# Peptides against a protein of PDB entry 7AE7: the designs that were tried, part 30

Target 1, 321 residues: chain A of PDB entry 7AE7
Amino acid sequence: KVYKDLREFLEVLEQEGQLIRVKEEVNPEPDIAAAGRAAANLGKNQPAVFFEKIKGYKYSVVTNVHGSWQNHALMLGLDKNTSTKDQFYELNRRWDKFPVPPNVVKREAAPCKENVIDKDINLFEILPLYRINEQDGGFYISKASVVTADPEYPDDFNKLNVGTYRIQVKDRDRVGIQALAMHDIAVQLEKAEAENKPLPIAITIGNNPLVTFMASTPVGYNQNEYEFVGALQDGVPMDIVKSDLYDHLYVPAGSEVVLEGHIIPRVRTVEGPFGEFPGSYSGARLQCEVKIDRITHRTNPIFENLYLGIPWTEIDYLMAL

## One batch from the design tools (peptide; aimed at target 1 R131 D136 V270 S282)

Design b2_p15_6_s4 (made by RFdiffusion4, then SolubleMPNN; from b2_p15_6, 5 letters changed)
Fold by OpenDDE base, seed 3:
Structure b2_p15_6_s4 (fold): chain B 321 residues (1-321), chain A 15 residues (1-15)
Amino acid sequence: as target 1 above (321 residues)
Amino acid sequence: APNEVEPVVHNPPLP
């Protein structure tokens, strides 16, 4: 089984009994985090948790999508009861199929382009934002696949980076991003900042689960994460589409939300604290700031966000791979 | 003092 988008994966999770649907209206805090913790306490077969209604918001949240070995098996299109060993074997076997180039689809064929917001941008109208941890300094987007390119080689598709970075919402149209020196985005940002230029960025939310997986998996600077997604799809290309603002940035065609904008050159603002683990906060630091210039989104977009809580968390599964 | 955990370095999967 191959998935075009998050929705096709959530349908399979629900069919396989690996998704809990919460139909009652919840408070963003503390109910989302509390329900995530409750799901984590169900043992090894932790389901995704889908919140249909969130007080004060129009759209839904899903969490813990990658939060179990069963969900991981299903992501690979395997039987949910496939052993961890056999999942690793199959993942490694498929990894050797790299590169599998993606299909570039037309704008009109991309679900992420169904709606456009290019003025009066307000992230709170599109994303049901909440504090993940009680002591968080703000709202975090923790499961975005962030697309950037090398500003020296913008047309080199092999240098197109799709990564996962800690993102704090700072304003209606601004986010802080943690670009650490060890990340490929930091190399690209350094080149842009040397010239005092903005770095073009597309922050994609609610993707094909293999895109999210590959965005969390370190690869070489000259390796494209989308070509690994095709490999992990057992040789089936994924669908990508050109961003609206940038000719050189491509986003997953099925993304629930795409935030297009730029990293503001040589600007650093306070970000954090964030509770990456229970009782463990990364301190407040000066981090990069992104201006959001355009949003594209699917109708009734689903906000996919990480579950953070008592181990094993979703991040523990994403890191154990 | 809350231990400053360094940001989770995604370690590549150990073979």
Scores: peptide ipSAE 0.008, ipTM 0.560, DockQ to the pose 0.034
OpenDDE base, seeds 1, 2, 4, 5: peptide ipSAE 0.006, 0.013, 0.007, 0.006; ipTM 0.479, 0.563, 0.531, 0.527; seed 2 fails the geometry check

Design b2_p15_7 (made by RFdiffusion4)
Pose (drawn by RFdiffusion4):
Structure b2_p15_7 (pose): chain A 313 residues (1-149, 158-321), chain P 15 residues (1-15)
Amino acid sequence: KVYKDLREFLEVLEQEGQLIRVKEEVNPEPDIAAAGRAAANLGKNQPAVFFEKIKGYKYSVVTNVHGSWQNHALMLGLDKNTSTKDQFYELNRRWDKFPVPPNVVKREAAPCKENVIDKDINLFEILPLYRINEQDGGFYISKASVVTANKLNVGTYRIQVKDRDRVGIQALAMHDIAVQLEKAEAENKPLPIAITIGNNPLVTFMASTPVGYNQNEYEFVGALQDGVPMDIVKSDLYDHLYVPAGSEVVLEGHIIPRVRTVEGPFGEFPGSYSGARLQCEVKIDRITHRTNPIFENLYLGIPWTEIDYLMAL
Amino acid sequence: APNEVEPVLYEPPRP
C-alpha cells in the first residue's frame, strides 16, 4: 500500500494495533512529551500516540509515528513483523528505483489547500505547540519537512517558535541555502522557504536522509513507494516551491535578512542538549492547512527514541 | 554542548 497523506498511514497504524488514542484532555507540558518518552520506553511494538484534546488548543497532536520497527515496516507497506534485516533489504532494492518524478496536481485537488490564512498569522491557533524537554529554549516544531530552492531540496530542521508568526532556524545547516543566503542578506532580500507538517511517512523519512547524496528528494519518495509517484502542489506565494499535496499544515514564509537571534537549546540525537546560539529567523507569511489539522511532532530523548528510527536504515 | 550566548526563553502567548 501507498499513503497519500499522514491520515491514511494513521488509519493503517490503528488497524494494526500500533496507534493509541488519548481521549481525555491533557496539558501541553509535560504530558505530551512524557507520553512520547513512555511510548518509546515500551521497547517492542511501540505505538504512535494520538492526543485528541490538549488544554487550551483546538486541534490534535500525534507523536511517535515512526517509533518502532512495526511502524517502520508499515511505513514501507510490509507486514508489521517484518524483521529489521528484511526491511533493510526492501529499502536497498527500492533505493535503486531513483528517480521517480512526482505528479504535479492542481490547487483545488490538494488537501493541504482546504484552508488559507493570509493575515493575522497565529501558529498557536493551528498547532498545539508545547515544550518537548524541560530545558528547551521554547516550543519546537521538531518534525517538519522544509522545502527550499532539480535544485529543490527537502530536509528536516528543528524549528523554535519565536512569535505567533515567527520561528527560528539553523540556516547554516541547510547546505543549499548558503549561496542564496549571502546574496539575499547582501542585497537585503528575503529568501522564500516552506515548512510542511503532518506528512506521508515516506516524505519525512526522505527528509531525514543524508545530504551527501544530492538526489531530487521528491523523486526519491516515488522510489520508496516502489515506483508510485508522489503528488506535489505549488505553494500559494512562491511558484518555485512545491509542497506535498497532502500535508496537514504548510507554512509559507521567508528568512528574514540580517537578523540573528538566540535559538535553542534543544535536544540532539546523541541524547544531550545542544547549546544556545545565534541563528536565523523565518517570517510566516501564509498558512494553508487541511480541515482539522493534525500536529505531527516528535519526542527526542535518550536513545532509542523516534529519531533513531528515522535515521537507522 | 556549551552555550555560546546567554539563553533566551521564548514563550509566546497561547490561545

Design b2_p15_7_s1 (made by RFdiffusion4, then SolubleMPNN; from b2_p15_7 with E11N R14L)
Fold by OpenDDE base, seed 1:
Structure b2_p15_7_s1 (fold): chain B 321 residues (1-321), chain A 15 residues (1-15)
Amino acid sequence: as target 1 above (321 residues)
Amino acid sequence: APNEVEPVLYNPPLP
């Protein structure tokens, strides 16, 4: 089975008993994080947790989407009970199909383009933001697939990068992003900052689960993560669409939310602390700042976010394959 | 408290 978007995957998770739906209104804190912790404590069969109603917000949250080996099997379109070994073998078999070029769809065919916000941007109106851990220095977007390109080679599709980065919400229309030197985004940012130019960025939230998986999987600088998604779909291309602001950035056609903007050149602001995957806090540090200039989103967008804590959590599964 | 602080100029190191 191949998924076009997060919604098709969540439907399968629910059908397979790998999703808990919380229909009652919850508080953003501590209820979302508490349920994420509770799901992580269920052992090997950790379900996704879908919150339909969040007090003070309009839209839904889902956590722990990749939070079990069963969910990983289903992501690969395998039987829920496929062993970790067989999942690994199948992953490797499909990996050899790289590259599988994506389909570029028209704007009108992309669900992520259903709604547009181009003025008075407020992330809190679109994303039910919460602290993942009580001592976090703010709200984090922890499961975004961030799209950037090489500013020297904007037309080289092989240099288009889709990565997962630590993102703290800083204001209504600003986020901090951690671009470490080991990340492809840091190479691209360095080139932009050398010329004191903004780096175009699209922060995509709520994707096809294989996009999220590939965004968390290191690949070569000249390898496009979307072409690996097609490989992992056993040779079925994924659908991408051109961003609204930038001709050279392509986003998943099915993204729940797309934050389009730019990394402000040569600016750093305090970000953190944040509870990391080892269950330890990373300290506050100076990080890059993104201005959000445009939002596109699906009607009733789902905020997919990661629970972080003591292993084994969702991030450990994302890194284990 | 606003998580936005006064921006600090960052000069990236030369490669």
Scores: peptide ipSAE 0.000, ipTM 0.375, DockQ to the pose 0.039
OpenDDE base, seeds 2, 3, 4, 5: peptide ipSAE 0.016, 0.009, 0.017, 0.009; ipTM 0.560, 0.577, 0.582, 0.581; seeds 2, 3, 4, 5 fail the geometry check

Design b2_p15_7_s2 (made by RFdiffusion4, then SolubleMPNN; from b2_p15_7 with E6P R14L)
Fold by OpenDDE base, seed 3:
Structure b2_p15_7_s2 (fold): chain B 321 residues (1-321), chain A 15 residues (1-15)
Amino acid sequence: as target 1 above (321 residues)
Amino acid sequence: APNEVPPVLYEPPLP
């Protein structure tokens, strides 16, 4: 099976008994993190956890979407009981189908374009933000697929980067982003900052699970993650759409939320601390800052966020393949 | 040592 968006995947997870729906109103803290830890304690078959109602927020949160081998099998459109070995074999077999070019859909056909916010931007109105760890210095977006391009080659689709980066919410319309020197985004940012220009960015949240998977998977600088998504879909192209602000940035057509903006050149602000692993906090550091200039989102957007709890965490499953 | 490398959620096996 191939999924167009997060919603189609969540439907399958629910049908397969791999999603728990929390219907009662929860407090964003500590209940989301506590429920995630409780789900992690359910053993090897950890379900996704969908929070329908969060106190003080309008929209829902889902966590632990990739948080089990069963969920990973289902992501590949396999039987949920497919062995880790067979999942790995199938993943590798499909990897060899690269490249599978995406379909570029019209704006009107893209669910991520259902709603637009271009003034009075407030991330807290769109995302049910919470502290993942008790000692976090703020709210984090930990499962975004971040789209950037090479400023020297903006029309080279092969240099379009879709990556996962640590993102701290700094203000209503600002986020900090950790762009490390080893990441493709850092190469692109260096080029922009050399000219004192903003780097265009689209931060996409709540995607086709294979987009999220590929955004977390290092690929070559001249390889497009969307073309790998098509390969991992066994040769079925994924759907992408042009961003609203930038002709050269393409986002998943089915994204729940798209934050369009720019990395502010030569600005560094304090970010952190963040509990990347239980008992391990990365200290506060100076990081890049993104200005959010436009939001597009699906009606009733689902905030997909990473569950960081006691092992086995969602990250442990994503790293174990 | 605090792994200065953010957790790479997935590394494809090197061929």
Scores: peptide ipSAE 0.015, ipTM 0.555, DockQ to the pose 0.040
OpenDDE base, seeds 1, 2, 4, 5: peptide ipSAE 0.015, 0.015, 0.015, 0.008; ipTM 0.593, 0.547, 0.557, 0.556; seeds 1, 2 fail the geometry check

Design b2_p15_7_s3 (made by RFdiffusion4, then SolubleMPNN; from b2_p15_7 with E11R R14L)
Fold by OpenDDE base, seed 3:
Structure b2_p15_7_s3 (fold): chain B 321 residues (1-321), chain A 15 residues (1-15)
Amino acid sequence: as target 1 above (321 residues)
Amino acid sequence: APNEVEPVLYRPPLP
């Protein structure tokens, strides 16, 4: 089984008993985080948690999508009871199919283009933002696949980077991003900042689960994460579409939300704290700032966000593979 | 200084 988008995966998770649907209205805090913790306590069969209604917001949230070995097996299109060993074997077998180039679809064929916001941008109108941990200094987008390119080689598709970074919402149209020196985005940003130029960026939310997986998996600077997604789809290309603002940036065609903008050159603002683990907060630091210039989104967009809590968390499964 | 736990997202994959 191959998934075009998050929605097809959530449907399979629900059919397989690996998704809990919360139909009653919840408070963003503390209910989302509390329900995530409760789901984590269900043992090894940790389901995704889908919140249909969130007080004060229009749209839904899903958490813990990758939060179990069963969910990971299903992501690979395997039986949910496939052993961890057999999942690793299949992952490695498919990895050798790299590269599998993506299909570039037309704008009108991409679900992420159903709606456009290009003025009066307000992230709070599109994303049901909440504090993941009680002591968080703000709202985090923790499961985005962030698309950037090498500003020296913008047309080199092999240098297109799709990565996962800690993102704090700073304002209606501003986010902080943690671009650490060990990540490909930091290399690209350094090149842009050397010339005092903005770095074009597309922050994509609610993706095909293999896109999220590959965005969390380090690959070579000259290797495209989308070509690994095609490999992990057992040789089936994924669908990508050109961003609206930039000819050289491609986003997953099925993304729930795409935030298009730029990293502001040579600007650093306070970001954090964030509770990455219970009792362990990464302190407030100066981080990069992104201006959001355009949003595209699916109708009734689903905000996919990480569940962070006591191990095994969703991130532990994403990193164990 | 509290041990700067590297962001979970940036931990090397478990061996």
Scores: peptide ipSAE 0.018, ipTM 0.603, DockQ to the pose 0.049
OpenDDE base, seeds 1, 2, 4, 5: peptide ipSAE 0.018, 0.019, 0.019, 0.017; ipTM 0.595, 0.604, 0.612, 0.597; seeds 1, 2, 4 fail the geometry check

Design b2_p15_7_s4 (made by RFdiffusion4, then SolubleMPNN; from b2_p15_7, 5 letters changed)
Fold by OpenDDE base, seed 3:
Structure b2_p15_7_s4 (fold): chain B 321 residues (1-321), chain A 15 residues (1-15)
Amino acid sequence: as target 1 above (321 residues)
Amino acid sequence: SPNEVPPVEYRPPLP
């Protein structure tokens, strides 16, 4: 089984009993985090949690999508009861199929292009933002696949980076991003900042689960995460589409939300604190800032965000693969 | 075995 988007995966999770649908209106705080903790306490078969209605917001949230070995097996298109050993074996077998180049689809064929916002941008109108932890200094987008390129080699598809970074919402059209020196985005940003140029960026939310997986998996600087997604799909190419603002940036065709913009060169603003682990907050630090210039999104976009709770959390499952 | 650890989402190392 191969998934084109998050929605196809959520459908399978629901069919397999690996998704809880919360139909009642919830408060963003503390109910989303509390329900995530409750789901984590269900034992080894931790389901995704889908919140249909969130007070004060128009759209839905899903958490804990990768939050169990069953969900991971289903992501690979395996039986949900496939052993961790057999999942690892299959993952490694498919990894050897790299590279599997993606299909570039036309704009009109990409679900992420159904709606466009190019003026009066307000992230709060599109994303049901909430504090994940009680002491968080703001709202975080914790499960985005962030697309950037090498400014010196913008047309080199092998240098296109798709990564996961801590993103704090700073304003209606601004986000802070943690670009650490160990990440490929930091290399690309350094090149842009050396010339005092913006770094083009596309922050994609609600993706094919293998895109999210690969965005959290370190690969070589000259290796494209989309070509690994095709490998992990057992040789089936994934669908990508050109970004609206940049000819050299490609986003997953099925993304729920795409935030297109730029990292502002040589600007650092206060970001955090964030409860990365229960009882452990990373302090406030100066981080990069992104201006959002354009949003494209699916109709009724689903905000996929991490569940951060007591182990085993979704992040524990995503890092241990 | 260390090979039985599920993929964890990348977290920057704690300072």
Scores: peptide ipSAE 0.023, ipTM 0.654, DockQ to the pose 0.028; fails the geometry check
OpenDDE base, seeds 1, 2, 4, 5: peptide ipSAE 0.017, 0.018, 0.019, 0.019; ipTM 0.602, 0.599, 0.611, 0.611; seeds 1, 2, 4, 5 fail the geometry check

Design b2_p15_8 (made by RFdiffusion4)
Pose (drawn by RFdiffusion4):
Structure b2_p15_8 (pose): chain A 313 residues (1-149, 158-321), chain P 15 residues (1-15)
Amino acid sequence: KVYKDLREFLEVLEQEGQLIRVKEEVNPEPDIAAAGRAAANLGKNQPAVFFEKIKGYKYSVVTNVHGSWQNHALMLGLDKNTSTKDQFYELNRRWDKFPVPPNVVKREAAPCKENVIDKDINLFEILPLYRINEQDGGFYISKASVVTANKLNVGTYRIQVKDRDRVGIQALAMHDIAVQLEKAEAENKPLPIAITIGNNPLVTFMASTPVGYNQNEYEFVGALQDGVPMDIVKSDLYDHLYVPAGSEVVLEGHIIPRVRTVEGPFGEFPGSYSGARLQCEVKIDRITHRTNPIFENLYLGIPWTEIDYLMAL
Amino acid sequence: PPEGFLREPEDKFWE
């Protein structure tokens, strides 16, 4: 099976006993992070945890989506009990199908374009943001696929919420931004960027794939789907930016020129906190989202947690 | 925004 969006994958996970629904209202901190750690601590057949009610928020959160070999196998469309080695072989075989060009769809067909917010941008009205770890510098979006501009790139970068319409980003960790970043800051021009949240599991998996192999990212997702192309749609504001047609939330924005502010600290996959450093800020100019969006976020702690599964094979 | 959504880092984190 191939998933057009996060919601089809969550449906498969729930049918397979790999998704737990938390119906009672929970507080943002530390409840969501604690549940993410506990789900990771179950050791075997760790499920995704779906929080339907978060105090003070309108929408729902899902965590630990990739955090088990069962979830990972179901992401690949295999039986949930497929061994890790067999999943490795299946990924190795599909790796060679690269490239599979994506299908570009019209705006009216992309679920991510159901709702538009073009003014008075407020991330908190859409995303139930919370603190992941006690010493984090702020509330983080830890599982976004970021799109920048065959020269289109998709990657995962930790995003700290700074204001209702502003976030932090480590721009010098996106090694295609940094030739346009010099030109843009030298000329005081903004650099367009797209932040996608709540995606097809293979899109997130591709976004965590090593940068050393300069692929075409979306064309790699079609390869992981064994030859089935993925659907992408043009962003509202920037014609050279394409986002997954099924994303739950799309934040279209730009990197603010000549602005450096304190970002962090935040957790890193080696199990420790990073330090606080001066990093770039991104202004959110537009939000498009599906009706009743789902905030797909990720808990990070002492290994093994979900990030290890996203990096393993 | 919710109160306390941002925190100043402790001195041990500055780099």

Design b2_p15_8_s1 (made by RFdiffusion4, then SolubleMPNN; from b2_p15_8, 6 letters changed)
Fold by OpenDDE base, seed 3:
Structure b2_p15_8_s1 (fold): chain B 321 residues (1-321), chain A 15 residues (1-15)
Amino acid sequence: as target 1 above (321 residues)
Amino acid sequence: MPEGYLREPAPEFLE
């Protein structure tokens, strides 16, 4: 089974008993984080948690989408009871199918283009933002697939990078991004900053689960994550669409939300702290800042965010593979 | 361990 978007995957999770739907209105804090912790404590079959109503917000949140081996099996289109060994075997088998080039769809065919915001941008109107940890220095977008390109080779599709980075909301239209030197985005940013140019960026939220998986999986600088998604879909191409602002950036066609903008060159602002791992907070550091210039989103967008807590958490499952 | 990692009881809406 192949999923076009997050919604198709959530449907399967629900059918398989791997999604809890919370229909009652919850407070963004502490209820979302508390529910995530509770879900992690439900044992080996950790379900996704879908919050339909969040006080003060219009849209929904889903957490713990990748938070179990059952969910991981389902992501691969396998039986939910498939052993971890067999999941790894199948993953490796499919990995060898790389590259499987994506389908480029027309703008009008891409669900992520259903709505456009190009003025008076306010992230809080689109994303039900909350503190993941009590001591977090702000709101984090922790499960975004961030799309950037090499500014020296913008038309080289193999250098298109889709990665997962720590993103703190800084203002209505600004986010901080942690671009560590070891990340491909840091190489691209260095090139842009050398010329004092903005780095084009698309921050995509609520994707096909294999996109999120590949964005969290290190690949070579000259390897495209979308071509691995096609491989992991057992040879079925994924659908991508051109970004609105940039001809050289492609985003998943089914993304719930796409934040298009640029990393401001040679600007660093305070970011953090954030509880990345149990028992440790990363200190506040100077990090890059992104200006959001345009948002596209599906109608009633689902904010997919990472659950962070005591192992095994969603991050542990994403990193264990 | 930071208090945020303490096993909190499941919210009533998850019970």
Scores: peptide ipSAE 0.014, ipTM 0.483, DockQ to the pose 0.031
OpenDDE base, seeds 1, 2, 4, 5: peptide ipSAE 0.007, 0.009, 0.018, 0.000; ipTM 0.445, 0.491, 0.419, 0.441; seeds 1, 2, 4, 5 fail the geometry check

Design b2_p15_8_s2 (made by RFdiffusion4, then SolubleMPNN; from b2_p15_8, 7 letters changed)
Fold by OpenDDE base, seed 5:
Parts: structure tokens; sequence; C-alpha cells
Structure b2_p15_8_s2 (fold): chain B 321 residues (1-321), chain A 15 residues (1-15)
């Protein structure tokens, strides 16, 4: 089984008993985090948690999508009861299929292009933002697949990076991003900042689960994460589409939300604290700032965000494979 | 630096 988008995966999770649907209106805080913690207490088979109604917001949230070995098996299109050992063997077998180039679809064929916001941008109108942890310094987008390119080689598809970075919402149209020196985005940002140029960026939210998995998996600087997604799809290409602002940035065709913009060169603003692990807060630091210039989104977009409750957290599963 | 051959998506993957 291959998934085109998050929705196809959530349907399978629900069919397999790996998704809890919360139909009652919840408060963004503390109810989302509390319900996530309650779901984590259901044992080894932790389901995704889908919140249909969030007070003060129009759209839904899903958490803990990767939060169990059963969800990982299903992500690979395997039986949910596939052993962790057999999942690992299958992942390695598929990894050897790299590269599997993606399909570049037309704009009109990409679900992420159904709606456009190009003026009066307000992230709070499109994303049901909440504090993941009680002591977080703000609202985080913790499960985005962030697309950037090499400013020196923008048309080198092998240098197109899709990574997961800590993103704090700063304003209606601004986010802070943690670009650590060990990340490929930091190499690309250094090149842009050397010339005092903005770094083009697309922050993609609510993806095919293998895109999110590969965005969290370190690969070589000259290796494209989308070509690994195709490998992990057992040789089935994934669908990508050009960003609206940048011809050289490709986003997953099925993304729920795409935030297109730029990292402001040589600007640093206060970011954090964030509870990356239970009881462990990273301190506040000066981090890069992204201006959001355009949003594209699916109709009734689902905000996929990371569950950071009681261990094992969703991060622990994403890093364990 | 080796002239990194600009790898575009293969034409057969342009849909």
Amino acid sequence: as target 1 above (321 residues)
Amino acid sequence: MPEGYLREPPPEFLV
C-alpha cells in the first residue's frame, strides 16, 4: 500500500484501529496535549489522535501519526502486526532502491494548491495553533517537512533538502526556525547569508507519512529525500509540485498546508523555550526568522503536529528506525 | 568542486 497524502494514511489508521477520533469540541490548551497523553497511556499500540473541532479555530488537528510500531508498519504499507525486525529488514531492502525520482505533477493536479492566501496572511486562520507543552514559549509547528535548495546550485535536484526543524510561530506571517549547524538547511542558509540574500523556503504540513519520516531521517547533502520516499514506497514515485513562488522548490503535491516564504538574511530573533522531551526544555536562543509570503492549502486542511507527551513519544519512534 | 551535474527530474516524470 502506498499513500498519496496524509488523508489516505489517516483512513488506513482508522480502519486498522490506530486512530482515535475526538468529535467533541476541545480547547487548544490543555485538551489537545492532555488527550495525546491519555492516548499514549493506552499501551504499546498508541493510536493517532484526530481532533475534529477546536474552539476558536475552523480546522482540525491530528497528532501521534507516527506514534507506534503499528503506525510505522502501516506507513510502510505492511500489516500492522509486522514485527519491528521485519519492518527494519523491509526498510533496508527498500532503501537500496534509491534513487526513485518523484513525479512532478501540474499545479492544477496538486491538492495542496486548492486554496491560495497571498495577502493578509494569518497563520492562526489556517492552523489551529496551541502550546504542545505547558511551558512552551509559544506555538510550535513541530512536524513540518521544510523544503530548501542550495542557493549556489538551485536547479540541482540532488541538493534539494527536505528536513524537519523546530518552528515557533512569532506573528501572523512570521515563524522562527532552528537551523542547527549540523543540518543541511544551515549550509544553504550560510550561502544565502554570505551574499545577504533571503533563503527561499517552503514549510509543508500534513504530508504523506513517508515524507515526514524521510524529512526526520538524516541523508547526504547530495541526496534528495523525495527519491528516498520513492524507494520506501517500494519503487513507486511520490508526487511533487513546484512551489508557487519558487520554480526550484518542489513540495509534496498532497500537503495539507504549504507556507511559502523566505528566511530573512542575518536576522535573529528570540525562539523558545520548547519541550523537546518530557521534562527537558531547550532554552531560549536567537534563531532565524522566516517571513511567510504565500500559503497554499487543501480545503479543510488538517494540521499535523507532533505528540510530545509521555515516553515513548512520537519523536522516539521517528528516530528508532 | 566537481561540477555537480545539475540533476533535473527526468522528463518522463514531468506529468
Scores: peptide ipSAE 0.024, ipTM 0.486, DockQ to the pose 0.012
OpenDDE base, seeds 1, 2, 3, 4: peptide ipSAE 0.013, 0.013, 0.008, 0.018; ipTM 0.437, 0.557, 0.546, 0.457; seeds 2, 3, 4 fail the geometry check

Design b2_p15_8_s3 (made by RFdiffusion4, then SolubleMPNN; from b2_p15_8, 6 letters changed)
Fold by OpenDDE base, seed 3:
Structure b2_p15_8_s3 (fold): chain B 321 residues (1-321), chain A 15 residues (1-15)
Amino acid sequence: as target 1 above (321 residues)
Amino acid sequence: MPEGYLREPPPEFLE
């Protein structure tokens, strides 16, 4: 089975008993994190947790989407009881199908384009933001697939990067992003900053689960993550659409939310702390800052965010693959 | 094996 978007995957998770739906209104803090921990404690068959109503917010949150081997099997379109070994073999088999080029769909056909916000941007109106860990220095978007390109070769699709980065919300229309030197985004940013130019960016939230998986999987600088998604879909191309602001950036057609903007050149602001691992907080550091210039989103967008808690957490499953 | 496992694969993958 192939999924077009997060919603199709969530439907399958629910059908397979791998999604808990919380229908009662919850407080963003501490209820989301607490429920995530409770779900993680249910044993090896950790379900996703879907929060329909968040106090003070309009939209829903889903966590722990990739938080179990069962969910991972389902992501690959396999039986939920497929062994980890068999999942690995299948993943490797499909990996060899690279490249499978994506389909570029028209703007009108892309669900992520259903709604547009281009003025008075307020991330809090679109995303039910909460502190993941009690001691976090702010609200984090922890499961975004971030799209950037090489500013020297913007039209080289093979250099289009889709990665997962730590993102702290800094203001209504600003986020901090951790772009470490070892990441492809840092190479691209360095090129932009050398010329004192902004780096175009699209931060995509709530994607096809294989997009999220590939965004968390390092690939070569000249390899496109979308072409791996097609490979992991056993040869079925994924659907992408051109960003609204940038002709050279393509986003998943089915994204729940797309934050389009730019990394401000040569600006560094305090970011953190964040509880990346249980019991360990990364210190506050000077990090890059993104200005959000445009948002596109599906109607009633689902905010997909990582659950971080006691191992094995969702991040452990994403990194274990 | 995809190059770039940030972590050692769980022992279950090595069996």
Scores: peptide ipSAE 0.012, ipTM 0.557, DockQ to the pose 0.020
OpenDDE base, seeds 1, 2, 4, 5: peptide ipSAE 0.010, 0.019, 0.011, 0.010; ipTM 0.456, 0.521, 0.434, 0.450; seeds 1, 2, 4, 5 fail the geometry check

